# Peptides against a protein of PDB entry 3QIS, part 42

Target 1, 334 residues: chain A of PDB entry 3QIS
Amino acid sequence: PSLELSRREFVFENVKFRQLQKEKFQISNNGQVPCHFSFIPKLNDSQYCKPWLRAEPFEGYLEPNETVDISLDVYVSKDSVTILNSGEDKIEDILVLHLDRGKDYFLTISGNYLPSCFGTSLEALCRMKRPIREVPVTKLIDLEEDSFLEKEKSLLQMVPLDEGASERPLQVPKEIWLLVDHLFKYACHQEDLFQTPGMQEELQQIIDCLDTSIPETIPGSNHSVAEALLIFLEALPEPVICYELYQRCLDSAYDPRICRQVISQLPRCHRNVFRYLMAFLRELLKFSEYNSVNANMIATLFTSLLLRPPPNLMARQTPSDRQRAIQFLLGFLL

## One batch from the design tools (peptide; made by RFdiffusion4, then SolubleMPNN)

Design b1_p10_7_s1 (from b1_p10_7, 4 letters changed)
Fold by OpenDDE base, seed 3:
Structure b1_p10_7_s1 (fold): chain B 334 residues (1-334), chain A 10 residues (1-10)
Amino acid sequence: as target 1 above (334 residues)
Amino acid sequence: SFLEQYRPEL
């Protein structure tokens, strides 16, 4: 069997978080026999492609002289955004299109990723006074390394914040401040806030706006701004409540005094973001007659975002653990 | 508001 491929080199320019890009090519059976094709893993890989790439179809049959269109889809989810932001991963892959009892055909995937404030650590964002797209990639790496070291120092309670660091970190990321300040100003009376989905086009505009500028006003509907806040919190490499404190939050869920002590042990940036969000959500709950928002709904929604189980415990999360996690947040909303 | 204490100095 043999295939003819219309193209073997693919370039995905300006890949962004949550923006689907597609490149298509044709494969044709120029042989005399039916053939089965499949994308196969390389020798050391578990998957035929990186998590941000897929082929559709990834396998199939071709009759003699049949042609099929294959779509190469590039989509950066929350699962790939952090490693692409840090430059640990890149928009570079090689696909192996295998023909059963035939040849391997290599496809080269290349491109560039545009960093996002979505999927960047709270610590790095607190050091970032400019939009992420204005920050040199080298400086982003340094900011993540410094952020990790300061987080570790803050957990150890060892070092007073050296007042001599030339730039004081922000109390909260500017991006989360902009989202929450917008919602506080314009969305407190919004009916069905956090219940109605945003528009995908508006979400992309909000992400692009926060990545490239410091806007006076966030574009899009209140629902899109609200969903953008949820996406931001979901995309964090570490949740607002650090994984190390997850079990202690569950264990303390019915003791409001212990809950406050657990939160006091968060790294400064995480603690500030948590307190800021809880303050906002308590203000939002005062407008429940207008926005239909209640404490149980908010606690349920934000628990999955703020108090994520560690990856090793995700598969073991019981309904009781979920209820304790909700109860933990309720103690800050009521 | 209580939220203004978190305003970033940009």
Scores: peptide ipSAE 0.534, ipTM 0.952, DockQ to the pose 0.880
Fold by OpenDDE base, seed 2:
Structure b1_p10_7_s1 (fold): chain B 334 residues (1-334), chain A 10 residues (1-10)
Amino acid sequence: as target 1 above (334 residues)
Amino acid sequence: SFLEQYRPEL
């Protein structure tokens, strides 16, 4: 069997978080026998492609002189955004299009990724006074390394040695402040806030706005701004409540005094973000007659975002653990 | 507001 491919090289320019890009090509059976094609893993890979890439169809059958269109879809989810922001992964891959009893055809995938404040650590963002797209990639790497060291020092209750020469980190990321300040000013009376989904186009505009500027006003509806806050919290490489404190939050869930002590042990940026969000949500709950927001709804929604189980425990979360996690958060909303 | 204390100095 043999195939003709209309294209073998694909370039995905300016790939962004949550923005789908598609490239299409044709494969034609120029042989005299039917052929089955499939994308196959490379010698040491478990998957035929990286997590941010997909082929559709990824397999199929072609009679002699048949042609099929294949779509190569690039989509950066929350699962790939952090490794692409750090430059640990890149928009580069090689796909192997295999023919049964035939040859392998290699497809080259290349491109560039544009960093996002979504999927960036709270520690790094607290050190960014400018939009992330203005920060050199080399400085992003240094900020993530420094952020890790400062997190470890904070957990060990070590005083930072260099209080004097480095610019003081922000109390909270400017991106979180912009989202929450907008919601506080304009969305406290918004009916069905955090219950109505945003518009995908408005969400993309909000993400691009936060990545490229410091706006006076965030674009889009209150629902889109509210959902952008949820997406931001979901995309964090580490949740607002650090994984190291997860079990202690569950164990303390019915003791409001111990809950406050656990939160006091968070790294400074995480602790400030937690307190800021809880202060906002308590203010939002005063308008429950207008916005239909109640403490149980908010606790249920935000618990999955703020108090995530460590990756090794995700598959083992019991209904009791979920209820304890909700109860922990309720103690800060009531 | 209580939230204003978290305003970033940019």
Scores: peptide ipSAE 0.514, ipTM 0.947, DockQ to the pose 0.878
Fold by OpenDDE base, seed 1:
Structure b1_p10_7_s1 (fold): chain B 334 residues (1-334), chain A 10 residues (1-10)
Amino acid sequence: as target 1 above (334 residues)
Amino acid sequence: SFLEQYRPEL
């Protein structure tokens, strides 16, 4: 069996978080026998492609002289955004299109990723006084490394922050401040806030706005700004409540004094973001008659974002653990 | 507001 491919090299320019890009090519059976094609893993790979790439269809049959269109879809989700922001991964892959009893055909995927404040650590963002797209990629790497080291130092209760000539980190990321300050100013009376989905185009505009500028006003509807805050919190490489404190939050869920003590042990940036969000959400709850937002709804929604189980425990989360996690947040909303 | 204390110095 043999195939003709219309294209073998694909370039995805300016790949962004949550922005789908598609490239298409044709495969034609130029042989005299039916063929089965499939995308196969390379040696030592578990998948035929990286998690931000998909082929559709990824397998099929072609009769002699039959042609099929294959779509290559590039989509950076929360699962790939962090490793692409750090430059640990890149928009590069090789796909192996296999023919049964035939040869392999190699497809080259290349491109560039544009970094996002979404999927960047709270520690790194607290050191970014400029939009992430203005920060050199080399400095993004250094900021993530320094962020890790400062997090470890904070957990160890070690050396006071040397008051040296390094610019003081922000109390909270400017991006989360902008989102929350916008919602506080404009969305407190918004009916069904956090219950109505935003518009996908407005979400992309908000992401691009936060990545490229420090706006006076965030674009889009209050629903889109609210959903952008949820997406931001979901995309964090580590949740606002660090994974190491997860079990202690569950164990303390019914003692508000112990809950506050657990939060006091968070890294400075995480602790500030948590307190800022809880202060905002308590303010939002004063407008419950207008926005239909109640403490149980907010606690249920934000628990999955702020108090995520460690990856090794995700598959084992019980209904009791979920209820404890909700109760933990309720103690900060009431 | 209580939220204003979290304003980033940019």
Scores: peptide ipSAE 0.521, ipTM 0.949, DockQ to the pose 0.882
Fold by OpenDDE base, seed 5:
Formats: sequence, structure tokens, C-alpha cells
Structure b1_p10_7_s1 (fold): chain B 334 residues (1-334), chain A 10 residues (1-10)
Amino acid sequence: as target 1 above (334 residues)
Amino acid sequence: SFLEQYRPEL
């Protein structure tokens, strides 16, 4: 069996978080026998492609002289955004199109990624006074390394922040401040806030705005700004409540004193973000007659974002654990 | 606002 491919090289320019890009090519059976094609893993890979790439269809049959269109889809989700922001991964891959009893055909994927404040650590963002697109990639790496070291030092309670001439970190990321300050000013009376989805075009504009500028006003509807805050919290490499404190939050869920002690043990940036969000959400609840927002809805929504199970426990989360997590957050909203 | 205490110094 043999295939003819219309193209073998694909370039994805200016790949961004949550922005789908597609490239298409044709494969044709120029042989005299039916053939089965499939994308196969390379040596030592578990998957035929990186997590941000897919082929559709990824397998199929072709009769003699049959032609099929294959779509190569590039989409950076929350699962790939952090490693692309750090430059640990890149928009580069090789796909192996295998023909059963035939040849392997190699496809080259290349391109560039544009970093986002979405999927960047709270620690790095607290050190970032400029939009992420103004920060050199080398400096992003240094900010993530320094952030990891400060998180470890903060957890160990060892070193007071040396008052040395290093620029003091922000209390909260400017991106979170911009989103929450906008919602506080303009969305407290918005009907169905956090219940109505935003527009995809507006979400992309909000992401691009936060990545490239420090706006006076965030573009888009209040629903799109609210959903952008949820997406931001979901995309964090570490949740606002650090994984190390997850079990202690569940164990303390019915004791408001212990809950406050657990939060006091968070790294400074995480603790500030948590307190800032809880202060905003308590203010939003005062307008429940206008915005239809109640404490149980907010606690249910934000618990999944702020208090995620550690990766090793994700498969074991019980309905009881989820209810304890909600009860933990309710103790800060009421 | 009580939220203004979290304003980043930019």
C-alpha cells in the first residue's frame, strides 16, 4: 500500500491560550489495494502527539483512489498552558502517519507560542509589574524559579523577606485585581452573574488585553469578565489553596477557627488572593436580590476552582470530600 | 472600597 500526502509541513504562528488553530491536508490511496492508516506514537511516547495537538480523523480506511481530509487542530488548554508559558514545551512536534503493512510518513509541526498570564503561577505574577507579553522569556523562567524557591521558604517559615533592594512583590497579581475591581464596580447588580456564560470572542479579547496591557477598563460584557476570572482560577498551575493544605481544609470544614488558621499558613500571594476573592464574593452576596447570586451557588462554583484535589488524589474524590470542600468555603462567605 | 487595599502599586 502507498499514500500520497498533499502537505507534510505545518506552521502554527502566534498560538495563544484557548485559541483554536486548524490546518488541513489530504491523503490519497494511490495504490491498488485498500489501506488502513493511523497516527502512531514515536519511540518512548505514550501518545501520537503532544497534548495541545490532535489529528481528525486519527485513523481510517481508504479504498483505491480514495481521498480523505485530515485536520490538524492546535489548542492550548489549561493542561498545556503552564509548560508553554515557561518555554519547557514549544509548538514543535513530529507526527507519524503509519500505513498498515506500508510506510511511515512524517509530518513536521512547528510554530510559536505567545505567553499568557493565564496558567502562570500566582508567585510569578506577583513579581510581574508589566504585562506578560512585555516580559522577556528568560525573565519568565527566572521569575518561576524564584517563585518556587520563595514558596518553599514561605512553607518552611524560615526566612523573613530580606528588606533588601529587590522590588517587593505585589499583594495580588495585577490581572486578578483588574478582573475583580471591574466586577466590583460594574457587575454587582448584573442578573445571573457567574451563571450566564460569556462570549468566546469577548473572552479572547479579555485574555489578550490582560496579556498585553494594563487597561483602565476590561473589554466585554460583565458575563465575559466573570467567566474570564473563572478561567484564570482554573488555569492556575497551583490552585489558590495550595495542594499541601487540601486535606487540612476538608478536615477543618466544620470548624471556622481551624479554617482561618489553615488559610493563614498559605504563601503570602495565595493568602492575599484568597482573602481578596472572599471579600469580593461577600460584597457580591449583598446584592443577591439584583444578581440572583446565593452563597451555596458561589461556594459550589468557586470550591472546584480554589480547592482542587492534588493530582494523586483526583481519581479518589468522594461526594463527601466535595461537600466538605464546599462547607470550608461557605465559612468565609457567611 | 475595602478592596482598594489590594491595589497593586504599578
Scores: peptide ipSAE 0.523, ipTM 0.949, DockQ to the pose 0.861

Design b1_p10_7_s2 (from b1_p10_7, 4 letters changed)
Fold by OpenDDE base, seed 2:
Order: C-alpha cells, then sequence, then structure tokens
Structure b1_p10_7_s2 (fold): chain B 334 residues (1-334), chain A 10 residues (1-10)
C-alpha cells in the first residue's frame, strides 16, 4: 500500500486557551491495493498525539484512488493549559500515520502557544501586575517556581514572606478581581445569573481581554462574565481550597468554627481569593428576588470549583462527601 | 464596597 499526502508540515500559530484551530490535509491511495490507515503511538507514547491535538478521522480505509480529508484539531482545554503556560509542554508533536503492511508517514506539528491567566496558579497571578501576555516566558517560569516555594513555606508555617522581594504580591489576582468587580457592579440584578450560559464568542473575548489588558470594563453579557469566572476557577492548577485541606474541609463541614480555622491555614493568595469570592457571593444573595440566585444553588455550583477532591480521589467521591463539601461552603454564604 | 478592599494596587 502507498499514500500520497497533500501536506506533512503543520504550523499552528498563536494557539490560545479554549480556541479551536483546524488544519486539513488530504490522503490519497495512489497504490493498486486497498489500504487501512491509522495514527499510531510512537515507541514510548501511550497515545498517537498530545492531549491538545486530535486527528479526525484517526483511522480509516481507502480504496485505490480514494481520497479522504483529515482534520488536525488543536484545542487547549483546562487539562493542557497549565503545562503550556509554564512551557513544560509546547505546540510541537510528530504524528505517525501508519499503513497496514505499509510505510509510516511522519507529520510534523509545530506552532506557538500564547500564555493565559486561565490555568495559571493563584500565587503566580498575585505576582503579575501586568497582563500575562506582557510577561516574558522566562519570568513566568521564575514566578511559578517562586510561587511553589512560597506556597510550601506558607503551608509549613515557616518564615514570614521575605519582605525583601522587591514587589509586594497582590491580595488577589487582578483577573479574578476584574471579573468579580464587573459582576458586582452590573450583574447583581441579572435574572438567572450563573444559571444561563454565556456565549462562546464573548467567552473568547473575555479571556483575550484578561490575557492582554487591564480593562475598565469586561466585554460581553453578564452571563458570559459569570461563566468566565467559573471557567477561571475550574482551570486553576490548584483549586482555591488547596488539595491538602480537602479532607479537613469535609471533616469540619458542620462546625463553622473549625471551617474558618481550616480556611485560615490556606496560602495567603488562596485564602484571600476564597474570602473575596465568599464576600461577593453573600452580596449577590441579597439580590435573590432579582437574580433568582439562592445559597444552595451557589454552594452546589461553586463547591465543584473551589473544593475539588484531589485527582486520586475524584473517582471515589461519595454523595456524602459531596454533601459535606456543599455544607462547608454554605457555612460561608449564610 | 467591601470588595474594594481587595482592589489590586496596579
Amino acid sequence: as target 1 above (334 residues)
Amino acid sequence: SFLEAYRPEL
């Protein structure tokens, strides 16, 4: 069997979080025999491609002189955004298009990723006074390393924040402040807030706006701004309530005093974001007659975002654990 | 607003 490929080199320029890019190519059976094609893993890989890449179709059958279009889809989800922001991963891959009893055809994937404040740690974002797209990649790496060290020191209750770091960290990330301040100003009377989905185009505009600027106003509907806040919280590499405190939150869920003690043990940035969000959500609840928002709805929605089980426990979360997690948040909303 | 206490000094 033999194939002709219309293209073998693919460049994905300016790849962004949640923005789908597609490149298409054709494969043609220029042989005299039918062929089965498939994308196969390289020798040391479990998958034929990186998590942010997909081929469609990834396998198929071609008669002699048949042609099929293959789409290469690049999409950075919450699952790939953090490792791309840090530069641990890159928009580079090699796909192996295999023919049964035939040759391997290599496809080169390349490109560049544009960092996002989505999927960046709260600690790093608290050190970013400028939009993330203005921050040199080298400085992003340094900010993540410093943020890890400061988190570890904070958890160990060791040494005060070295006041010798020339720039005082923000109390909360500017991005989350901008989202919440917008919602507080314009969305408190918004009917069905956090219940109506945003528009995908507006979500992209909001993400790009936060990554590239410090806007006076967030673009889009109140629903899109509200959903952007949820996406931001979901994309955090470490949830607002750190994984190390997850079980203690569940164990304390019915003791408001212990709940407050657990929150006091969070790293400074995480603790500030938690308190800021709870303060906003309690304010939003005062407008329940207008926005149809109640404490149980909010607690249920935000529990999955703020109080995530550690990855190793996700598959084992009981209905009781979920109810305890909701009860933990309710103690801060009421 | 009490939320203004969290305003970033930019």
Scores: peptide ipSAE 0.504, ipTM 0.944, DockQ to the pose 0.873
Fold by OpenDDE base, seed 5:
Structure b1_p10_7_s2 (fold): chain B 334 residues (1-334), chain A 10 residues (1-10)
Amino acid sequence: as target 1 above (334 residues)
Amino acid sequence: SFLEAYRPEL
């Protein structure tokens, strides 16, 4: 069996978080026998491609002289954004198109990724006074390394030694401040806030705006700005409540004094973001007559974003654990 | 606003 491929090299320029790109090629059976094709893993890989890449179809049958179109889809989700932002991963892959009892065909995937404040750590963002697209990639690596060391010092309750001539970190990321300040100014009276979805085009404009500038006003509807805040919180590599404190939040969920003590043990940036968000959400709840927002809805929505189970416990989350997590957050909204 | 206490010094 043999295949002819219309193209073997694919370039994805200016790949961005949540922006789908597609490239297509044709495969043709130029043999005299039916062929089964499939994309197969390389040696030491569990999957035929990286998490941000997909082939459609990824397998199939071709009769003699049959032709099929294959789509190569590049999409950076929350699961790939962090490793691409740090430059640990890149828009580079090799696909192996296997023909049953035939030859392997190699496809080269290449391109460039544009870093986002979405999927960047709270600690790194607290050190960024400029938009992420203005920060050199080398400096992003240094900021992530410094962020890890500051988190570890905070967990160990090490008093920060002399604040030498290093620029003082922000209290909260400028991106979170911009989103929340916009919602506080313009969205407190917005009917169905956090219940109505935003527009995908407006979400992309908001992401691009926060990655490239420090705007006076965020573009798009109040619903799109609200959804952008949810996407930001979901894309964090570590949730606003650090994974190390997850179980203690569940255990304390019915004791408001212990809940406040657990939050006081968060790293400075995480603790500030949590208190800032809770202050905003309590203000939003005063306008419940206008915005249809209630404490149970907000607690249910934000609990999944702020108090995520550690990756090793995700498959074991019980309905009781979810109810305790909601009750923990309710104690800060009421 | 009490939210202004979190304003970034840029």
Scores: peptide ipSAE 0.515, ipTM 0.947, DockQ to the pose 0.872
Fold by OpenDDE base, seed 1:
Structure b1_p10_7_s2 (fold): chain B 334 residues (1-334), chain A 10 residues (1-10)
Amino acid sequence: as target 1 above (334 residues)
Amino acid sequence: SFLEAYRPEL
């Protein structure tokens, strides 16, 4: 069997978080026999491609002189955004198009990723006074390394860091402050806030706005700004309540005093973001007659974002654990 | 507001 490929090199320029890019190519059976093609894992890889890449179709049959279009889809989700922001991963891959009883055809994927404040750690963002697109990639790496070290120090030492002549970290990331301040000013009377989806185009504009600027106002509808806050919280590499405290939150869920003690043990940035969000959500609940927002809805929604089970426990989360997690958050909303 | 106490110094 033999294939002819219309293209073998693909360049995805300016790849962004949640922005789908597509490149297409044709494969033709220039042989005299039917052939089966498939994308196969290379070397010791478990998958034929990186998590941000997909081929469609990834397998199929071609009769002699048949041609099929293959789409290469690049999409950076929450699962790939953090490793791309740090430069640990890049928009580079090699696809192996295997032909049954035939040859392997190599496709080269390349491109560049544009960093996002979405999927960046709270600690790094608290040290970032400029938009992420203005920060050199080398400095992003340093900020993540420093953030990890400061998180560990804050967990091990109840000692206030005598923050010497270094620029004092922000109390909360500017990006989350901008989103919440906008919602507080303009969305408290918005009917069905956090219940109505935003517009995908407006969500992309909000992400691009926060990545590239410090706006006076967030663009888009209140629903899009609200959903952007949810996406931001979902994309965090470490949830607002650190994984290390997850079980203690569940165990304390019915004692509001113990719940407050657990939150006091969060890293400074995480603790500030948690308190800021809870303050905002309590203010939002005062407008429940206008926005249709109630404490149970908010607790249910935000619990999945703020109090995520550690990756090793995700598959084992019981309905009781979910109810405890909701009850933990309710103790800060009421 | 209590929220204003979290304003980033930029």
Scores: peptide ipSAE 0.512, ipTM 0.946, DockQ to the pose 0.915
Fold by OpenDDE base, seed 3:
Structure b1_p10_7_s2 (fold): chain B 334 residues (1-334), chain A 10 residues (1-10)
Amino acid sequence: as target 1 above (334 residues)
Amino acid sequence: SFLEAYRPEL
């Protein structure tokens, strides 16, 4: 069996978080026998492609002289955004199109990723006074390394850093501040806030706006700005409540004093973001007659974002654990 | 508001 491929090199320029890109090519059976094709893992890989890449179809049969279109889809989700932002991964891959009882065909995937404030650590973002697209990649790496070291020192209750020439970190990321300040100013009376979905085009505009600028006003509807805040919190590499404190939050869920003590043990940036969000959400609850927002809805929604189970416990989360997590958050909303 | 205490100095 043999195949002819219309293209073998694919370039995905300016790949962005949540922006689907597609490249298509044709495969043709120029042989005299039916053939089965499949994308196969390389040696020592578990998957035929990186998590941000997909082939559709990834397998199939071709009759003699049959041609099929294959789509190569590049999509950076919350699961790939952090490793692409750090430069740990890149928009580069090699696909192996295998022909049963035939040869392998190699496809080269290349391109560039544009960093996002979505999927960047709270610690790094607190050190970024400029939009992430203005920050050199080398400096992003340094900021993530420094952020990790500062988080560890903060958790160890080590001596306050000497007032050395390092710029004071922000209390909260500017991106969170911009989203929340917009919602506080313009969305407190918005009917069905956090219940109505945003527009996908507006969400992309909001993401691009936060990645490239410090706007006076966020573009899009209040629903899109609200959903952008949810997406931001979901995309965090570590949730606002660090994984190390997850179990202690559940254990303390019915003691408001212990809950506050647990939150006091968060790294400074995480603690500030948590307190800022809780203050905002308590303000929204004052307008419940207008925005249809209630404490149970907000606690249910934000618990999944702020108090995520660590990956090793995700499969074991009980309905009781979910209820404790909600109760923990309710103690800050009421 | 209490929210203004978190305003970033940019």
Scores: peptide ipSAE 0.526, ipTM 0.949, DockQ to the pose 0.890

